# Ledger of designs, part 46: peptides against a protein of PDB entry 6IDX

Target 1, 380 residues: chain A of PDB entry 6IDX
Amino acid sequence: KELAKLSADVTFATEFINMDGIIVLTRLVESGTKLLSHYSEMLAFTLTAFLELMDHGIVSWDMVSITFIKQIAGYVSQPMVDVSILQRSLAILESMVLNSQSLYQKIAEEITVGQLISHLQVSNQEIQTYAIALINALFLKAPEDKRQDMANAFAQKHLRSIILNHVIRGNRPIKTEMAHQLYVLQVLTFNLLEERMMTKMDPNDQAQRDIIFELRRIAFDAESDPSNAPGSGTEKRKAMYTKDYKMLGFTNHINPAMDFTQTPPGMLALDNMLYLAKVHQDTYIRIVLENSSREDKHECPFGRSAIELTKMLCEILQVGELPNEGRNDYHPMFFTHDRAFEELFGICIQLLNKTWKEMRATAEDFNKVMQVVREQITRA

## One batch from the design tools (peptide; aimed at target 1 L98 N99)

Design b2_p18_5_s4 (made by RFdiffusion4, then SolubleMPNN; from b2_p18_5, 7 letters changed)
Fold by OpenDDE base, seed 2:
Structure b2_p18_5_s4 (fold): chain B 380 residues (1-380), chain A 18 residues (1-18)
Amino acid sequence: as target 1 above (380 residues)
Amino acid sequence: SRFERRRRLQEEAAREAA
């Protein structure tokens, strides 16, 4: 106990470290000797002293043994552990992951994101914060080969639901540090969109062209069986499709695939359109048909609008940006739905269509409408 | 503080992973 207090003092820490005191503390953890009276209390103070000593940055984190790592990971992986030990163990694991790639590799073998999620289901915000911070650290330190597994873990319904219900909707104020870790987690989640945002459509890829054709089919041929493969279309069918792509509001009416060659937003815009068309079909059809039936030059070009809106949303959400130390702003909405970005797109495209009508906009007003919509989205 | 160091290390790790 006194050692834990004194370990916060840099002078004491320096002297204690010079006497190999940290090695003694690590050996106490490694021994796991439960035969000592007040073992849990002693262990909690040992871990506190260890953390305070390591916080001085005098000793490398790589000094710890594999046995030490396994003991600490064991305290996090076990369902019934003393809260005081758990909190310090999470803090140690977090620090190990952030400070050492070699320790990351060892820790990633001993613990799962699923085990860390269980520590979010507690009333202790400090434990929750360390658990989220450790999840973030594991994601950030993941090598490229493991990054997809971590991305899949971030995409889990269970993680979002638990964060929403136990952290965000908790009966307590969210502290600044928790808000920051939620912000970091959100930045990392938005960055999962970056690949699609930077993927150019290949105008020669038939599978990608079939998605554009599916958008046309859903809008105009809702009763027609998809069995009419686009490839057998007579010149009359091609001319018909050009008209339909014009009505859909694509810039390139002949080859709409060309509209998705710009990055950002690349294929992410097409993903959003397809999601809207399949999941919110009535909304999609309404927007397309309402604008396609206008003869007054006040038609809102859906295709162009959807592309530019997707780009705007990526800019607003700062997709591809690094987490900033000073920020603590997060959007609870993104924890409420699995496809929250696509749902946001679906809300915003309706807002855009409404704003276009209210402004009595023409194609010349497009940029003005987009600016007004940006202001509306950023104020909401 | 420990939390300031955490934030810095997370930002550094993000920069290295980018």
Scores: peptide ipSAE 0.588, ipTM 0.962, DockQ to the pose 0.896
OpenDDE base, seeds 1, 3, 4, 5: peptide ipSAE 0.565, 0.572, 0.563, 0.564; ipTM 0.958, 0.959, 0.958, 0.958

Design b2_p18_6 (made by RFdiffusion4; failed a check: the pose's geometry)
Pose (drawn by RFdiffusion4):
Structure b2_p18_6 (pose): chain A 370 residues (1-223, 234-380), chain P 18 residues (1-18)
Amino acid sequence: KELAKLSADVTFATEFINMDGIIVLTRLVESGTKLLSHYSEMLAFTLTAFLELMDHGIVSWDMVSITFIKQIAGYVSQPMVDVSILQRSLAILESMVLNSQSLYQKIAEEITVGQLISHLQVSNQEIQTYAIALINALFLKAPEDKRQDMANAFAQKHLRSIILNHVIRGNRPIKTEMAHQLYVLQVLTFNLLEERMMTKMDPNDQAQRDIIFELRRIAFDAETEKRKAMYTKDYKMLGFTNHINPAMDFTQTPPGMLALDNMLYLAKVHQDTYIRIVLENSSREDKHECPFGRSAIELTKMLCEILQVGELPNEGRNDYHPMFFTHDRAFEELFGICIQLLNKTWKEMRATAEDFNKVMQVVREQITRA
Amino acid sequence: AAEEHSLAEMRRRAVRRR
């Protein structure tokens, strides 16, 4: 108890650390008997002292043994133990992950997605905060080529709705540190879109060109002489600036292939809305048609800008858009809503092709005022 | 460099939180 008190003082901590005092603590956790059942209070003070001592930055986090790591991960992976032990265990794991790629790899193997998510279902906000913090730390430290798989795994176990039901709509008001973790989670989530945003279409890749052909087919085949007239104009009546080679329009980065993903999502998941928008504007040979392809690409780019896809998380922000915690595919759903808004605003302005940038500005103002 | 600076901020804030 006294050690937990004094370890926050650097003057004391240095003295204790220079006698390998941290090893006394790690050895106790690694091999001490009945720690959770008979000595939980002692164990809580031990973990408090350990974290306080490590927070002075005198020694590397890489000093910790695999045995110590496994024991701490064990306290998190178990059907919940004492709240004080769990809080400090989650905090130790977060610090290990943030401070070492090696520790991240070992910890990622010792804890499951389901175990971490289950700690969000406790009524204690600090436990919830550290659970989200550990999840954020794993995302921050995951290799670029593994982060997407981790996101899918957390999604399949309902991380989003658990956060919505147990944190955002929970009884306890969200305090500053929890709000910060939600902000960081949202930033990391949006940043999963960044690679596709910056990926150019290969116009010479037939498989990618066939995706655009499929998009056009879904809409034009819903319309016969009128259908024929649409197809004679290649992709003009689908609204692409490059009428004959729309794949070239997807070399603009941002938004790149993310725009294609959004269009395909709208066509497949919301086929009626996609067909309505395209057919209202595919036989219009007055200058008043709203160009779908050009509008979708620019809207995708605009949404990326509004939502700050690619921005790094920082210490100063605690903001988040709660509606993104209400749908597994909220970004794509937002695209669909905004493309309908864009078409409504276009008609309200009796807009022509020359008005394209003005309409996009009005849409930007509508979205950002909402 | 910016990524490392951001990560350092997250580390510092994690300590202060407790």

Design b2_p18_6_s1 (made by RFdiffusion4, then SolubleMPNN; from b2_p18_6, 12 letters changed)
Fold by OpenDDE base, seed 4:
Structure b2_p18_6_s1 (fold): chain B 380 residues (1-380), chain A 18 residues (1-18)
Amino acid sequence: as target 1 above (380 residues)
Amino acid sequence: SAREEALEGQIRRHRAAR
């Protein structure tokens, strides 16, 4: 107990470390010897002292044994651990992950995000905070190939719903630290959109062209079996598609793929459009047909609007920005759905279409409409 | 890198939360 308090002092820490004191503490954890009276209290103080000593940055985190890591991970994975031990174990694992890539690799093998979910279902906000902090640490340290897997684990309706129901909608005020960890988690989740935001469409990629064609099909041929595309001559078909792409509101109605070569928002705009068309088909068809039937020059160009709206949403949400240590602003809405960005797009495109109509906008007013929509989104 | 800076920020935040 006294050691744990003194370990916060850098002078004491330096002397204690010089006496191999950390090695003694690690061996106490490694031994797992439950034979001592007050083992749990002793262990809690040992873990406190260890963490405080290591926070001075005098000793490398890589000094810890695999046995130590397994013991700490064991305290996090076991259902019946003292809350004081669990809290410190989560904090130690977070520090290990943050400070060492080698420890991250070992910890990522011993624990899963799924195991950390159980620590979110508790009433203890400190445990919840350290559980999210550890998830965030794992996410930050994850190789690029594994970040998508972690995001998929976050997108699992279970983790998202638990955070929403037990943390965000919990009966307790969210502390600043929890708000920060929720912000970090949100930012790291949005960073997965960056790849698609920065992916240029290849105008020569047939698979990507087929998505644009599918948007056309859903809008104009919704009742037609894709098999019954009449074998009408290639030129008439091309001319028909050019008209349809104009009605869809693409800037390049001859080759709509060119509209997706700008990054940002690149392919992310096409993903949003396709999501809207497939998941909210009635809304998509309505928006397209309401504008395609107008001959009054007050048509809202859906394709252009969807691209510029996607770009605007990326700017508003700061997609691609990394978490700042001082920020704690998170959007609870992004915890309400697994595809929350695409759902937000679907709401905002309807708002844009409404605002366009209300303003009686023409193509010349496009930027003014976008400015008004930006103000509406940022005030909501 | 920006990711390393964010990580260092998170390390500082972790230390400050205790």
Scores: peptide ipSAE 0.390, ipTM 0.920, DockQ to the pose 0.852
OpenDDE base, seeds 1, 2, 3, 5: peptide ipSAE 0.391, 0.390, 0.392, 0.387; ipTM 0.920, 0.919, 0.920, 0.919; seeds 1, 2, 3 fail the geometry check

Design b2_p18_6_s2 (made by RFdiffusion4, then SolubleMPNN; from b2_p18_6, 11 letters changed)
Fold by OpenDDE base, seed 5:
Structure b2_p18_6_s2 (fold): chain B 380 residues (1-380), chain A 18 residues (1-18)
Amino acid sequence: as target 1 above (380 residues)
Amino acid sequence: SAREEALEGFRRRHIKAR
């Protein structure tokens, strides 16, 4: 107890480390000797002293043995551990994962996200916070191939549900530390969109061109029986599509694929448009038809708006950036939907269309509308 | 890299916020 308190002092820590004191603490954990009276209390103070000593940054985390890692991981994976030991063990594992890629690899073999989810189903917000912090550390340090798997896993859907029900909808106010960890999890999850955001459309890819054609079909042919075989001449058909792509509000009416060659937002904008068209078809058709029927130059260019809105949302959400430690702003909607970014896009594109109408905007006012919409989104 | 430096910054501040 006294050692744990004194270990917070940098002068004491330096002297104690110089006396190999930290090695003694690690060996106490490694020994696993449950035979001592008050073992749990002694271990909790040992782990506290170890954390406080390591937090001075004097000693590398790579000094810890595999036996030490396994003991700490054991305290997190075993169901009958003292809360005080569990809390400190989660904090140690987080620090190990963050400070060493070699320790991350070892810890990722010993602990599953499913085991960490069990620590979210408790009333103790400190345990919940350290459990999410460790999940975030594992997610941050995961190789790129494993990050997508971690996010797509049933564990991630379950994780969001558990966080929503046990943390966000909990009867306790969310502390700043928890709010920060929820923000970090949000940022790390939205960073998976970076690949699509940086993917240029290939104008020669027929499958990608077929998506743009499907957007046209959903908007204009949804009421037309497919029996009108598009059999009449290729040139009249191209001219018809050019008109349709103009009504959809693409910048390049001849080849809308060119609008998706700029990164950001690249293919991510097309993904959002397709999601809106398929999942919120009535909303999509309404937005397109309300603007396509206007002859007053107050038409909102849907295609251009969708691309620039996707880019703006990526900027607001800092897609591809590391989470900032001073931020604790998270969106509860992120935990309510599997496709939270696309749902956010669907809300924001409706807001954009409303704002465009209210402003009586023309194509020249496009940037002003986008600025107003940005302010509306960032204040919501 | 800027990412490694940002990660190192993140490590240092997260340790201090405890």
Scores: peptide ipSAE 0.023, ipTM 0.610, DockQ to the pose 0.554
OpenDDE base, seeds 1, 2, 3, 4: peptide ipSAE 0.016, 0.007, 0.020, 0.021; ipTM 0.480, 0.385, 0.531, 0.595; seeds 2, 3 fail the geometry check

Design b2_p18_6_s3 (made by RFdiffusion4, then SolubleMPNN; from b2_p18_6, 13 letters changed)
Fold by OpenDDE base, seed 5:
Structure b2_p18_6_s3 (fold): chain B 380 residues (1-380), chain A 18 residues (1-18)
Amino acid sequence: as target 1 above (380 residues)
Amino acid sequence: SEREKALEGLIRRHRKAR
């Protein structure tokens, strides 16, 4: 206890480290000797002193043995561990993962996200915070090939539902550190959209062109069988499609695929439009038809608006950016739905369409409408 | 890299929150 308190002092820490004191603490953990009276209390203070000493940054985290890592991972994976030991063990593992890629690899072999999820189902917010922090550390340090697998584990309804029900909707106020870890998790989750955001549409890809044609079909000919292949159209049919793509509000009425060649938002905008058209078909049709029936130059260009809104949402959500240490702004909505980004797009496109009407906007007001919508989204 | 700086920031924050 006294050692743990003194270890917070940098002068004491320096002298204690110079006397190989940290090696003694690591060996106490490595020994796993449960035979001592007050073992749990002694171990909790040992782990506290170890953390405080390591937090000075004097000693590299790579100094720890594989036996030490296995003992600490064992305290996190075993169901019957003292809460004080568990908390410190989670914090040690997080620090190991963050400070060393070699330690990350070893820890990722010893623990599963499923084991960490069990520590979210408790009333102790400190345990929950360190569990999410360790999950975030593992996700941040995951190589690109494994990042999608971790993402899929995060995309599991189970993790989101547990965070929502046990953390966000818990009977306790969310502390600043928990809010930060929820923000970090949100940012890391939305960074999975980066690939789609940076994917250019290939104007020659028939499958991608068929999606744009499907958007036209859903809006203007919802009762028509998709079997009327877009490629067999006479010149009159091509001219008809050009009119339809104008009514959809694409910038390029002849080849709407060109509107998706700019990154960001690339194909992510088309994904959002297709999601809206399929999942919220009535809302999509209403938005398109309300604007396509206008002859007063107050039509809201849906296609252009959807692309620029997707780009704006990527900027607001910092898609492709790393989490900032000072931020703690998380959105509970992102834990309520599996397709939370597309659902947010569906809400925001309705807000945009409403704001456009209220402003009596024309195509010249487009940037001004987008600025007002940005302010509305960021204040909500 | 920006990634290394962000990671160092997260590490520093975690150390201060303990």
Scores: peptide ipSAE 0.035, ipTM 0.727, DockQ to the pose 0.846
OpenDDE base, seeds 1, 2, 3, 4: peptide ipSAE 0.027, 0.009, 0.029, 0.029; ipTM 0.693, 0.411, 0.717, 0.699; seeds 1, 2 fail the geometry check

Design b2_p18_6_s4 (made by RFdiffusion4, then SolubleMPNN; from b2_p18_6, 14 letters changed)
Fold by OpenDDE base, seed 3:
Structure b2_p18_6_s4 (fold): chain B 380 residues (1-380), chain A 18 residues (1-18)
Amino acid sequence: as target 1 above (380 residues)
Amino acid sequence: SEREKALQGLIKLHIKRR
């Protein structure tokens, strides 16, 4: 206890480290010897002193043994561990992951996100905070190839449901530290959209062109069986499609694929449009047909609006930006739905269409409508 | 790198929670 308190002082820490004191602490953990009287209390103070000493940055985290890592991971994976040991073990693992890529690799082999979810179901908000912090550290340090797999694990309905029910809807006020970790988790998850946001459509890719054609089919041919493969479109069919793409509100009526070559939002806008058309088909058809039947120049261009709204949402959600220190703003909605970004898009596109009508906007007012919609979204 | 700055921010927050 006294050692743990003194270890916060840099002068004491320097002298203690020079006396190989930190090596003694690591060996106490490595031994795993439960035979000592007051073992749990002694271990909790040992782990505290170890953390305080390492926080001075005098000793590299790479000095820790595989045996030490396995012992700490063991305290996190075992169901019957003292709360004080568990909290410190989560904090040590977070620090190891953040400070060393080599330690990240070793820890990622010993611990699963599923094991960390169990620590979110407790009433102790500090344990919950360190569990989310470790999840965030693992996500941040994951190689690009593994990041999507981790994202899929985060996309597990179970993790979001547990966070929603046990953290956000808990009977306790959310502390600043927890709010920050929820913000970090949200930012890291939305950063998975960056690839699609920066992917340009290839106007020559037939599969991507077929998606645009499917948007047209859903809007205008709602009763037509999908089995009518677009046969070799005669020139008359091409001219008909140009009219339909104009009614859909694309800027390039001849080749709508060109509207998705701008990054951001690139292909992410097309993904949102396709999601709306498939999951919220009635809403999609209503928005398109309400504007396609107008001849009064007050048509809301759906295609252009969807692209610019997707870009705006990426800006508001800071897609591609890293978590900032001191921010604690998170959206509870993100934890309520698997496709929260696409659902947010579906709400916001309806708001945009409503605002366009209320303003009696024309194509010249487009930027003014988008500014009003931005203010409405950011105040909600 | 921006990633390194974010990491440093997370490390600082971890230290402040103790």
Scores: peptide ipSAE 0.024, ipTM 0.588, DockQ to the pose 0.878
OpenDDE base, seeds 1, 2, 4, 5: peptide ipSAE 0.013, 0.005, 0.006, 0.022; ipTM 0.355, 0.400, 0.401, 0.571; seeds 2, 4 fail the geometry check

Design b2_p18_7 (made by RFdiffusion4)
Pose (drawn by RFdiffusion4):
Structure b2_p18_7 (pose): chain A 370 residues (1-223, 234-380), chain P 18 residues (1-18)
Amino acid sequence: KELAKLSADVTFATEFINMDGIIVLTRLVESGTKLLSHYSEMLAFTLTAFLELMDHGIVSWDMVSITFIKQIAGYVSQPMVDVSILQRSLAILESMVLNSQSLYQKIAEEITVGQLISHLQVSNQEIQTYAIALINALFLKAPEDKRQDMANAFAQKHLRSIILNHVIRGNRPIKTEMAHQLYVLQVLTFNLLEERMMTKMDPNDQAQRDIIFELRRIAFDAETEKRKAMYTKDYKMLGFTNHINPAMDFTQTPPGMLALDNMLYLAKVHQDTYIRIVLENSSREDKHECPFGRSAIELTKMLCEILQVGELPNEGRNDYHPMFFTHDRAFEELFGICIQLLNKTWKEMRATAEDFNKVMQVVREQITRA
Amino acid sequence: SAPFVDNYRNYTLPVKMP
């Protein structure tokens, strides 16, 4: 108890650390008997002292043994133990992950998505905060080529709805540190879109060109003489600036292939809305048609700007958009809503092609005021 | 023998959540 008190003082901590005092603590955790059942209070003070000593930055986090790591991960992976032990265990794992790629790899193997998510279902806001913090730390430290798989795994176990039901709509008001973790989670989540945003279409890749052909087919085949007239104009009546080679329009980064993903999502998941928007504007040879392809690409870019896809998380922000915690595909759903808004605003302005940038500005103002 | 922690001196504050 006394050690937990004094270890926050650097003057003390240095003296204790210089006698391998941290090893006394790690050895106790690695091999001490009945720690959770008979000595939980002692164990809580031990973990408090350990974290306080390590927070002085005198020694590397890489000093910790695999045995110590496994024991701490064990306290998190078990059917919940004492709250004080769990809080400190989650905090120790977060610090290990943030401070070492090697420790991240070992910890990622010792704890499951389901075990982490289950700790969000406790009524204690600090336990919830550290659970989300550990999740954020795993995302931050995951190799670029593994982060997407991790997000899918967390999504399949319902991380989003559990946060919505147990944190955002929970009884306890969200305090500053939890709000900060939600902000970080949202930033990391949007940043999963960044690679596709910056990926150019290969116009010479037939498979990619066939995606655009399929987009056009879904809409034009919903319309006979009129259907023929649409196809004679290649992709003009789908609204692409490059009428004959729309794949070139997707070489603009941002938004790149993310725009294509959004269009395909709208066409497949919301086929009636996609068909309505395209057919209202595919036989319009007055200058008043709203160009779908050009509008979708620019809207995708605008949403990426508004939502700050690609921005790094920082210490000063605690903001988040709660509606993104209400749908597994909220970004794509937002695209669909905004493309309908864009078409409504276009008609309200009796807009022509020359008004394209003005309409996009009004849409930007509508979104950002909402 | 030298203290074990001498092998792991860093003198840098730990990284925290951004």

Design b2_p18_7_s1 (made by RFdiffusion4, then SolubleMPNN; from b2_p18_7, 11 letters changed)
Fold by OpenDDE base, seed 1:
Structure b2_p18_7_s1 (fold): chain B 380 residues (1-380), chain A 18 residues (1-18)
Amino acid sequence: as target 1 above (380 residues)
Amino acid sequence: MEPEVSKYLKNKPPVKLP
């Protein structure tokens, strides 16, 4: 107890470390000997002292043995552990994962996200916070292949559901620390969109051009069988498509693929447009047709708006950026849907289209409309 | 990522254990 308190002092920590005191603490954990009177209380103070000593950065985290890691991981993976030990063990594992890639690899072999989800199904918000913090650390330090697998896994869908039901919709106020961890999880989840955001369209790729043609088909030829391949269009058919791409609000009416060559938002904008067109078809058709039927200069350019909105959402959500330690703002909707970014796009494109009408905007007002929409999104 | 992760770690407030 006194050691745990004194370990927060850098002068004491330095002297204690110079006396090999940290090695003694690690050996106490490694022994696993439950035979001592007040073992749980002693272990909780030992783990506190260890963490406080390591937080001074005097000793490398790589000094810890595999036996120590397995003991700490055992306190997290076993269902019947004292809450005080569990909390400290989660914090130690988070620090290990964050400070060392070699420790991340060892911990990722000993613990699954599924085991950590069990610690979210409790009434203790501190345990929930440290469990999400460890999940966030594992997600942050994961190689790209493993990170994508973690995101696509049933564990991630289940994690979102558990967070929604046990944390966000809980009968208790969200503390600042929990709000920060939810923000971090949101940022790390949306960073998986970075690849698509930085993928430029190839104007020569037929499969990518077929997506743009499908957007046109859904908007204007909804009754036409998709089996009519866009292939050998006569010059008259090409001229018709140029008109349709103008009505869709692409900047390049002749070759809309050129509008997706800029990164960001690259192909991510096309993914959002296709999602809207397929999942929210009535909303998509309504937005396109209400602007395509206008002969006035007040048409909202859907294609241009969708691209710039996707870019704006990436900027607001900080896609491709590391989480900021001072932020605690998270969007509950990102825990309600598997495709939350595309759903957010679908809400925001309707807001943009509404705002365009309310402002009686023209193409010259485009940047002003986008600024107003940015303010509306960031205040919501 | 490594330099930026190092920046995030350096500025992270220490885990306040109760």
Scores: peptide ipSAE 0.022, ipTM 0.628, DockQ to the pose 0.060
OpenDDE base, seeds 2, 3, 4, 5: peptide ipSAE 0.009, 0.021, 0.021, 0.022; ipTM 0.397, 0.620, 0.616, 0.607

Design b2_p18_7_s2 (made by RFdiffusion4, then SolubleMPNN; from b2_p18_7, 11 letters changed)
Fold by OpenDDE base, seed 4:
Structure b2_p18_7_s2 (fold): chain B 380 residues (1-380), chain A 18 residues (1-18)
Amino acid sequence: as target 1 above (380 residues)
Amino acid sequence: SMPIVLKYLKNVAPEKLP
């Protein structure tokens, strides 16, 4: 207990480390020897002292053994562990993951996000905070392939649901530290969009062009059986598609694929458009047809608007930026749905379309409409 | 409407933040 308190002092820490004291603490954890009276209390103070000593940055985290890692991971993965030990073990694992890629690899083999979700179902907000902090650390340090797997995992759906129901909608006020960890998780979740945001459309990729064609089909041919594509000659068909792409509000109505070659927002804009068209088909068709039937120059160009809105949302959400330690602002809506970004896009595109109508905008007013919409979104 | 976006973004009661 006294050691744990004194270990917060850098002068004491330096002297204690010079005496190989930290090695003694690691060996106490490694031994796993439950034979001592008051083992849990002794272990809790040992872990506190270890964490405080290591927080001075005097000793590399890589000094820890695999046996130590397994013991600490065991305290997080095993049921019926003392809350004091669990809390310190989560904090140690977080620090290990953040400070060493080698330790991250070892920890990621011993612990799953699913095991950490169990620690979110408790009433102790400190345990919840450290569990989210460790999830965030694992997510931050994961290789890109593993980040995508972690994001797509059922664990993320469950994680969002548990956070929403037990933390955000919980009966307790959210402390600053928890708000920070929720912010970090949100930033890391949005950074998964960066790949698609920076992916250029290949105008020669037929599969990508078929998505644009599907947007046209959903908007204009929704009642037509695909079998009844009138056998009108290839030129009439091309001319028809050029008209349809103009009605969809693409800038390049001859080759809409060119509108998605600019990054940001690249393919992410097309993903949002396709999501809207498939998941909110009635809303999509309404927005497109309301503007495609106008000959008064007050048509809102859906394709251009969707691209620029996607870019704007990425800018507002700071997609691709690292989380800042001083921030704790999170948006609870992003915990309400698995495709929360695409749902936000679907709300914001309706807002844009409404704002365009209210302003009686023309194509010349496009940037002014986008500015007003930005202010509307950022004041939300 | 803007109120829906606001309400969706602000789906946490302000009394839950310190």
Scores: peptide ipSAE 0.017, ipTM 0.479, DockQ to the pose 0.012
OpenDDE base, seeds 1, 2, 3, 5: peptide ipSAE 0.000, 0.013, 0.015, 0.014; ipTM 0.274, 0.457, 0.467, 0.453; seeds 1, 2, 5 fail the geometry check

